# Peptides against a protein of PDB entry 6B4J: the designs that were tried, part 254

Target 1, 315 residues: chain A of PDB entry 6B4J
Amino acid sequence: DITMQWYQQLQDASMQCVLTFEGLTNSKDSQAKKIKMDLQKAATIPVSQISTIAGSKLKEIFDKIHSLLSGKPVQSGGRSVSVTLNPQGLDFVQYKLAEKFVKQGEEEVASHHEAAFPIAVVASGIWELHPRVGDLILAHLHKKCPYSVPFYPTFKEGMALEDYQRMLGYQVKDSKVEQQDNFLKRMSGMIRLYAAIIQLRWPYGNRQEIHPHGLNHGWRWLAQILNMEPLSDVTATLLFDFLEVCGNALMKQYQVQFWKMLILIKEDYFPRIEAITSSGQMGSFIRLKQFLEKCLQHKDIPVPKGFLTSSFWRS

## One batch from the design tools (peptide; made by RFdiffusion4, then SolubleMPNN)

Design b1_p28_8_s4 (from b1_p28_8, 15 letters changed)
Fold by OpenDDE base, seed 2:
Structure b1_p28_8_s4 (fold): chain B 315 residues (1-315), chain A 28 residues (1-28)
Amino acid sequence: as target 1 above (315 residues)
Amino acid sequence: KKEELEKIRKELQEELERLEEEELELRQ
């Protein structure tokens, strides 16, 4: 399976990255610990500052992240910080930055769906300039949300139930599995972030270049989902999240083929989702149904709420 | 209608396969 090979390659690359900076992370030296903390803050704080407030502020954040990744000193916590402070500094920062982008999907976007767009446009722009960060974003995303690949992890003989639950993306703490609503909320945030990344380009970059992970991956994701048996509540939820965020962009890109796909979802795939939907899960199903029916009736998919406009970039 | 849906499914599958091949080429 080509998709699973891709998944595994990204996970292996991520693991190798962790091994590369192990010396920095495991150091008992006080100076190394300080450098690690400074680098971690420099990588993660700018991402946490991303907001929908002003395009100018977003540009400042982007420039700071790019400067850090380019080996330039940046101000963080009142200190000058550079990846050159340690031989493993760049690898560590790239990993932690990528991890933080995915974490913002999991936390911020999960709670505030509109936050997907400013986070995604920065992530896309950084990915264009720093491909390794993009690969690490995918690796973190795929590990936390296998549905972003997409695949459904299978239970293997001899596997502990908790390990299987973790593979499915559930958080398990003190032998207690995460509630389904919280799980779906986190998965939704990550899918929405991904759907935003694949359609957005940093407006101050070279737009003549091909998007490093563009809408073709959105088409691939949909095609793969439709070839999979639906998972109860999960498929209806995430398919809606994906289409709400990137459906307009896919419609513009794929035109007639997009509408054929939407008809296939409504006429062929929906009955399969319905067949596995319990009475307590009808909310996600109904939401998807209403969305598809409205889109098919109007032959239009609305621009998602929170989409960055020209006015945002002038602010 | 059923035949039309099957045709659409086939077209989507072919597009998926194409995209997967392109992805493999990009990773090599």
Scores: peptide ipSAE 0.142, ipTM 0.762, DockQ to the pose 0.693; fails the geometry check
Fold by OpenDDE base, seed 3:
Structure b1_p28_8_s4 (fold): chain B 315 residues (1-315), chain A 28 residues (1-28)
Amino acid sequence: as target 1 above (315 residues)
Amino acid sequence: KKEELEKIRKELQEELERLEEEELELRQ
């Protein structure tokens, strides 16, 4: 399976990255600890500052992240910080930056869906300039949300239930599994972020270049989902999230082919979702149903709320 | 209708395979 090979390659690369900077992370030296903390802050704070307020502020954040990744000194916490302060500094920053982008999907986008777009456009722009960050974004995303690959993890003989739950993307703390609503909320945020990344380009980059992980991956994701048996509640939720965020872009890109796919979803795949949907899970099911029916009836998918306009970039 | 849906499935599968091949090529 090519998809699973891709998944595994990204995970292996991520693991190798962690091993590469282990010296920095495990150092008992006070100076190394200080450098680690400074680099971690420099990598993560700018991402947390991303907002829908102004395009100019977003550009400043982007420039700061890019400068850091380029080996230039940046101001963080009143200090000059550079990845050159430690031989493993760049690998560490790339890893932590990628982790933070995914975490913003998991937390910020989960609570505020419109936040997907400013986060995604920065992530896309950074990915274009720093491909390794993009690979690490995917690795973190796939690990936290296997449905972004997509695949459904299976229970294996001898596996602990908690480990299986974690593989499915659930948080398990003190032997307590996360509530389904919180789980789905986090997964939704990550899928929405991903759906935004694949359609957005940083407007101040070389737009003549091919998107490093563009809408073709959105098409791939949908095709793969449709070839899988649906998972109860999860598939209906995430399929809606994905289509709401990138459906308009996919419609514009793939035109007639997109509508054929949407008909396939409605006529073939949706009944399969229905068959596994319990009465307690009807919310996600109904939402997907209404969305599909509306889109097919009007032959249009609306531009998602929070989509960045030209006016945003002039602010 | 079933035949039409099957045709669509086939077209989507072919497109998926193409995209996967392109992705593999880009990673080399």
Scores: peptide ipSAE 0.151, ipTM 0.769, DockQ to the pose 0.716; fails the geometry check
Fold by OpenDDE base, seed 5:
Structure b1_p28_8_s4 (fold): chain B 315 residues (1-315), chain A 28 residues (1-28)
Amino acid sequence: as target 1 above (315 residues)
Amino acid sequence: KKEELEKIRKELQEELERLEEEELELRQ
């Protein structure tokens, strides 16, 4: 399975990255601990400052992240911080930055869907300049949300239930599994962030280059989902989230082929989703149904709420 | 209608396979 091979390769690369900076993370030296904390703050605080407020502020955040990744000193917490402060500094910062982007999907986008776009455009722009950050974003995303690959983890013989729950993307704390609504909310946020990343380009970059992880991956994701047996509640939820965010972009890119895919979803895939949907899960199914019916009726996919306009970049 | 749906499925599968091959080439 090529998809699973890709998943595993990204996970292996992520694990190897962790091993490369283990010296920094496990150091008992006070100076090393200070450097670690400074680098972690420098990597993560700018991402947390991303907002829908102004394009100028977003540019400042981007420039700060790019400067840090380029080995330039940046101001963080009132101090000058550079990845050159430690030999493992760059690897650590790339990993923590990627982790933070995915975490913003999991938390911020999950609560405020429109936040996907400013986060995604920064992530896309950074990915274009720093491909390793992009790979690490995918690795973190895939680990937290296997449905972004996509695949549905299966219970293996001899596996602990908690480990299976974690593989499915559930948080398990103190032997308590996360509530389904919270789980789906987090998964939705991550899928929405991903759907935004694959369609957005940083406007101040070299637009002549191909998107490092563009809309073709959106098409791949849909094709793979449609070739899989649907998962109860999850498939209907995430398919809606994905299409709401990137459906307009996919429509513009793939045109007639996109509409054929929507017809396939409506006429062939819906009955399969319905067959596994319980009465208590009809909300996600109905939402997807209404969305697709509206889109097919109007022959249009609306631009998603929060999509960045030219006026945003002039602010 | 069934034949049309099967055609669409086939087209999607072919596109998936193409994209997977491209991804493999990029990783080498």
Scores: peptide ipSAE 0.162, ipTM 0.773, DockQ to the pose 0.627; fails the geometry check
Fold by OpenDDE base, seed 4:
Structure b1_p28_8_s4 (fold): chain B 315 residues (1-315), chain A 28 residues (1-28)
Amino acid sequence: as target 1 above (315 residues)
Amino acid sequence: KKEELEKIRKELQEELERLEEEELELRQ
């Protein structure tokens, strides 16, 4: 399975990255600990500062992240910080930056769907300049949200239930599994962020270059989902999230082919979702239904709320 | 309708396979 090979390759690269900076992370030296903390803050704080307020501020954040990844000193917490402060500094920063982008999907986008776009455009622009960060974003995303690959993890003989729940993307703390609503909320945030990344280009980059992980991956994701049996509540939720965020872009790119796919979703796949939907899960089902019906009736997919406009970039 | 839907499904599968092959080529 090519998809599973890709998944495993990204996970292996991520694991190898962790091993490369283990010396920095496990150091008992006070100076090394300080460097680690400074690098971690320098990598993560700019991402947490991403907002929908102004394009100029977003550019400043992007430039700061890019400068850090380029080996230039940046100001963080009142100190000059550089990845050159430690031999493992670059690998550590790339890993933590990628982790933070995915975490913003999991937390910020999950709570505020419009936040997907400013986060995604920065992530896309950084990915274009730093491909390793992009691979690590995918690795983190795939691990936390296997549905972003997509695949549905299977229970293996001898596996602990908690480990299976974690593989499915659930948080398990003190032998308590996460509530389904919180789980779906986090998965939704990550899928929405991914759907935004694949369609957005940093406007100050070289637009002649091909998107490093573009809309073709959106088409791939949909094709793969439609070739899988639906999962109760999960498929209806995430399919809606994905189409709401990137459906307009896919419509513009694939035109007639997109509409054929949407008809297939409505006429063939949607009944299969209905067949596995319980009365308690009707919310996600109804939302997807209404979205599909509206889009097919109007022959249009609306631009998602929070999409960055020209006025945003002039602010 | 069923035949038309099956045709669309086949087209999507072929596109998926094409995109997966292209992705593998880009990684080499």
Scores: peptide ipSAE 0.145, ipTM 0.763, DockQ to the pose 0.710; fails the geometry check

## One batch from the design tools (peptide; made by RFdiffusion4, then SolubleMPNN)

Design b1_p29_1_s1 (from b1_p29_1, 15 letters changed)
Fold by OpenDDE base, seed 1:
Structure b1_p29_1_s1 (fold): chain B 315 residues (1-315), chain A 29 residues (1-29)
Amino acid sequence: as target 1 above (315 residues)
Amino acid sequence: SRKEELEKMRKEIEELLEKLQKEELERRA
């Protein structure tokens, strides 16, 4: 499977990255530990500051992240921090930055869906300038949310149940598996972030360049989902999340072909989802149903709430 | 039949996917 090969390549690259900065992370030297912490803060704090408040503030955050990745010193925690402070600093920062973007999907976007857009546009812009960060974003995203690939991990003989649960994306703490609602909330956040990334371009970049991971991946995701047996509650939830965030963009890009996709989802795939949906899972099912029906009836997919407008960038 | 129409739509979706994948590979080459 080409998709699984690609997934594995991303994971391998991520693992190799971790190995590259192992010296920094495992150092017992006090100075090295300080540098590590400073770099980690410098990489992650700006991402946490991303908000829907003002485009100017978002630009400042972007510039700070880009400066850090470019080897320039940045102010963090009252100190001047640079990736040049350690030979492994750049790899470490790229990894932690990518991890933080995905974490914002998992946490912030999960709770506030509109937050997907400012986070995604920064991530996309950074990805254009720093492709390795983009690959690491995908690696982190796909590992935490295999449904973003998409694939459904399978239980293998001899596998511990907890390991399987983790592969599925569940958090397992003290032998207790995460509640389904919390799991789906986190997965939703990550899917929404991904759906936003593939459609957004940083407005101050070179827009003549092709998106590093654009809407063609949205088409791929939908096409692959349609070829998969639905998973109870998960498929309905994430399919809705994906379409709500990037459906409008896909409609604009692929036009007639997109409507064929939507018809196929409604008439061919949706009954399969229905067949595996229990009474306790009707919420996600109904939400998807209503969305599909509304879109097909109106021959339109609404622009998602929180989509960044020209007014945002003038603020 | 509607079934045949849906099958055609599925085929067209796959064809577009193949096209997009080819374009992506060419871009990365």
Scores: peptide ipSAE 0.649, ipTM 0.959, DockQ to the pose 0.759
Fold by OpenDDE base, seed 5:
Structure b1_p29_1_s1 (fold): chain B 315 residues (1-315), chain A 29 residues (1-29)
Amino acid sequence: as target 1 above (315 residues)
Amino acid sequence: SRKEELEKMRKEIEELLEKLQKEELERRA
């Protein structure tokens, strides 16, 4: 499977990245530990500061991240920090930055769906300038949310239940599996972030260049989902999340073909989702159904709430 | 039939996917 090969390549690259900076992360030297912590903070704090408040603030955050990745010194925690402080500094920062973007998906976006857009536009812009960060974003995202690939992990003989649960994206702590609602919330956040990334371009970049991971991946995701047997509650939930965030963009990009996609989802795929939907899971199914019916009826996909407007960038 | 129409739509979706994948591969080469 080409998709699974791609996924594995991403995971391998991510693993190799970790091995590359292992010297930095495992060092017992006090100075190395200090550098590690400074780099980690420099990589992650700006991402945590991303908000919907003002475009100018978002630009400042972007510039700080870009500066750090470019080998320039940045101020973090009252200190000057640079990836040049350690030979593995750049790899470490790229990895931690990518990890943090995905974490904002599973935490911030999960709780506040509108947060997807400012986070995504920064991620997209950084990805455009630093492709390795983008690959690492995908690696982290797909590992935490295999449904973003998409694929549904299967239980294999001899596998521990906890390992299977982790493969499915569940958090397992002290032999306690995450509650389904929390799991779906996190998955939703990550899917929404991904759906936002593939459609957004940093407005201050070279917009004439092709998006490094654009809407063609949105088409791929939908097409592949339609070729998969649905998973109970998960498919209906994430399909809705994805379409709510990037459906308008896909409509504009693929026009008539996108409407065929929606028709196929509504008429061909829905029965398959319904067949595996229990009475307790009907909420996600109904939500998706109502969304698609409304879109098909009005022949329009609404611009998602939180979409960044020109007024945002002037603030 | 509507079933045949849906099958046609599915085929068109797959064809577009193949096109997009080819274009992406060419872009990355």
Scores: peptide ipSAE 0.648, ipTM 0.959, DockQ to the pose 0.755
Fold by OpenDDE base, seed 4:
Structure b1_p29_1_s1 (fold): chain B 315 residues (1-315), chain A 29 residues (1-29)
Amino acid sequence: as target 1 above (315 residues)
Amino acid sequence: SRKEELEKMRKEIEELLEKLQKEELERRA
């Protein structure tokens, strides 16, 4: 289908990107290794510095990332670093930057949900100026969290259980599969980051342009989820995460149509989730239930906690 | 019936999706 074709195209582009900078990553030359490490740090450290503290600091981080991607020298670790130091430098930096954004969803947002918004607004702004970074963000996101596409990987005959678990997004180390709670926490973080990206625009960019990956993809995601059989625990968890983060934005954008979507979720889809929910998975189920009921009753979806306000940008 | 109403809602969701997809394709062309 069209969704799976899109998924595959992004994965192919990501793999091709890795091949383009293989010379840099596999080089045994001491200078090349140094350049690689400097570029990696220059790409990833600014992302790790993103915080909810002040808009001015966020702007500085954005400007640094944009400068690096634009071929300008930036200071990193007390050194002047530029993607021009190696012919494969730009591809490498774009890939590592995109990877780091997704990793922040997987780690930082997973533990601190409010962190989704400052990370997402920087990612969105960089995506607007550097579309390839956006494609690579999607590629990394889809690989780690297939539910963001969305699709549920299926077990194929002859497949090792461990490989299937990895396709589902589980981490498997030393033949030990990740605990379900940790898995869901990571998936939640990535979905929340994605839900934030599709609704946020960098305030200092050209807002007259259309969002490179906007709320229309939120509608697509929900519509596709409704056409899929629910997966135990996963669907309830991620559907809640998605709606909590971007439900307000979708409500404002699609208005009456969004409420029809929410009614369909509650009355048609939710019973299917209930049917596959065990007693041990009631937490996510109850949370989604309460959220849907509250939203439908009040005819409102609250602005998510951590949403960036005008006061944030003046700080 | 409520079932028919939900089916109508589903149809409208799909119609909006198709519209949005068409618009996106036109923007990229």
Scores: peptide ipSAE 0.640, ipTM 0.957, DockQ to the pose 0.735
Fold by OpenDDE base, seed 3:
Structure b1_p29_1_s1 (fold): chain B 315 residues (1-315), chain A 29 residues (1-29)
Amino acid sequence: as target 1 above (315 residues)
Amino acid sequence: SRKEELEKMRKEIEELLEKLQKEELERRA
């Protein structure tokens, strides 16, 4: 399976990255520890500052992240910080930055869906200039949310239940598994972030270049989902999240072909979702149903709430 | 039949996927 090979390649690259900067992360030297902490803050704090308030502020954040990745000194915590402070600094920063983007999907977007767009446009812009960061974003995303690949992890003989639950994306702490609602909320946030990334371009970059991970991956994701047996509650939830965020963009890009996709989802795939949906899980099912019916009836998918307009960039 | 129409749609979706994948590979080469 080409998709699974891609998944594994990204995971391997991510693991190799971790090994590359292991000297920095495991160092007991006081100066190395200081550098590590400074680099970690420099990589993650700007991402946490992303907001929907003003395009000018978003540009400042982008420029700071790009400067850091370019080997230029940046101010962080009242200190001048550069990836050149350690030979492993760049790899470490790229990894932590990518991890933080995914974490914002998991936490911020999960709670505030509109936050997907400003985070995604920065991530997309950074990805365009720093492809390795993009690959690491995918690696982190796929590990936390295998449904973003998409695939559904399977239980293997001899596997511990907790390990299987972690593979599915559940958090397990002190032998307690995360509640289903919290799990789905986190997965939703990550899927929404991904759906936003694949459609957004940084407006101050070279927009004539092809998107590094564009809407063609949206088509791929939907096509792969249709070829998979649905998972209870998960498939209905994430399919809705994905379509709500990038359905309008896919409609504009693929036009008649997209409507065929939507018809296939409604008439062929949706009954399969229904068959595995329990009475207690009807909420996500009904939401997806209503969305599909409305879109097909009106031959339109609304622009998602929080979509960045020209007025945002002038602020 | 409607079933045949849906099968055709599925085929067209896969064909477009293959096209897009080919284009992506060519771009990266």
Scores: peptide ipSAE 0.644, ipTM 0.958, DockQ to the pose 0.736

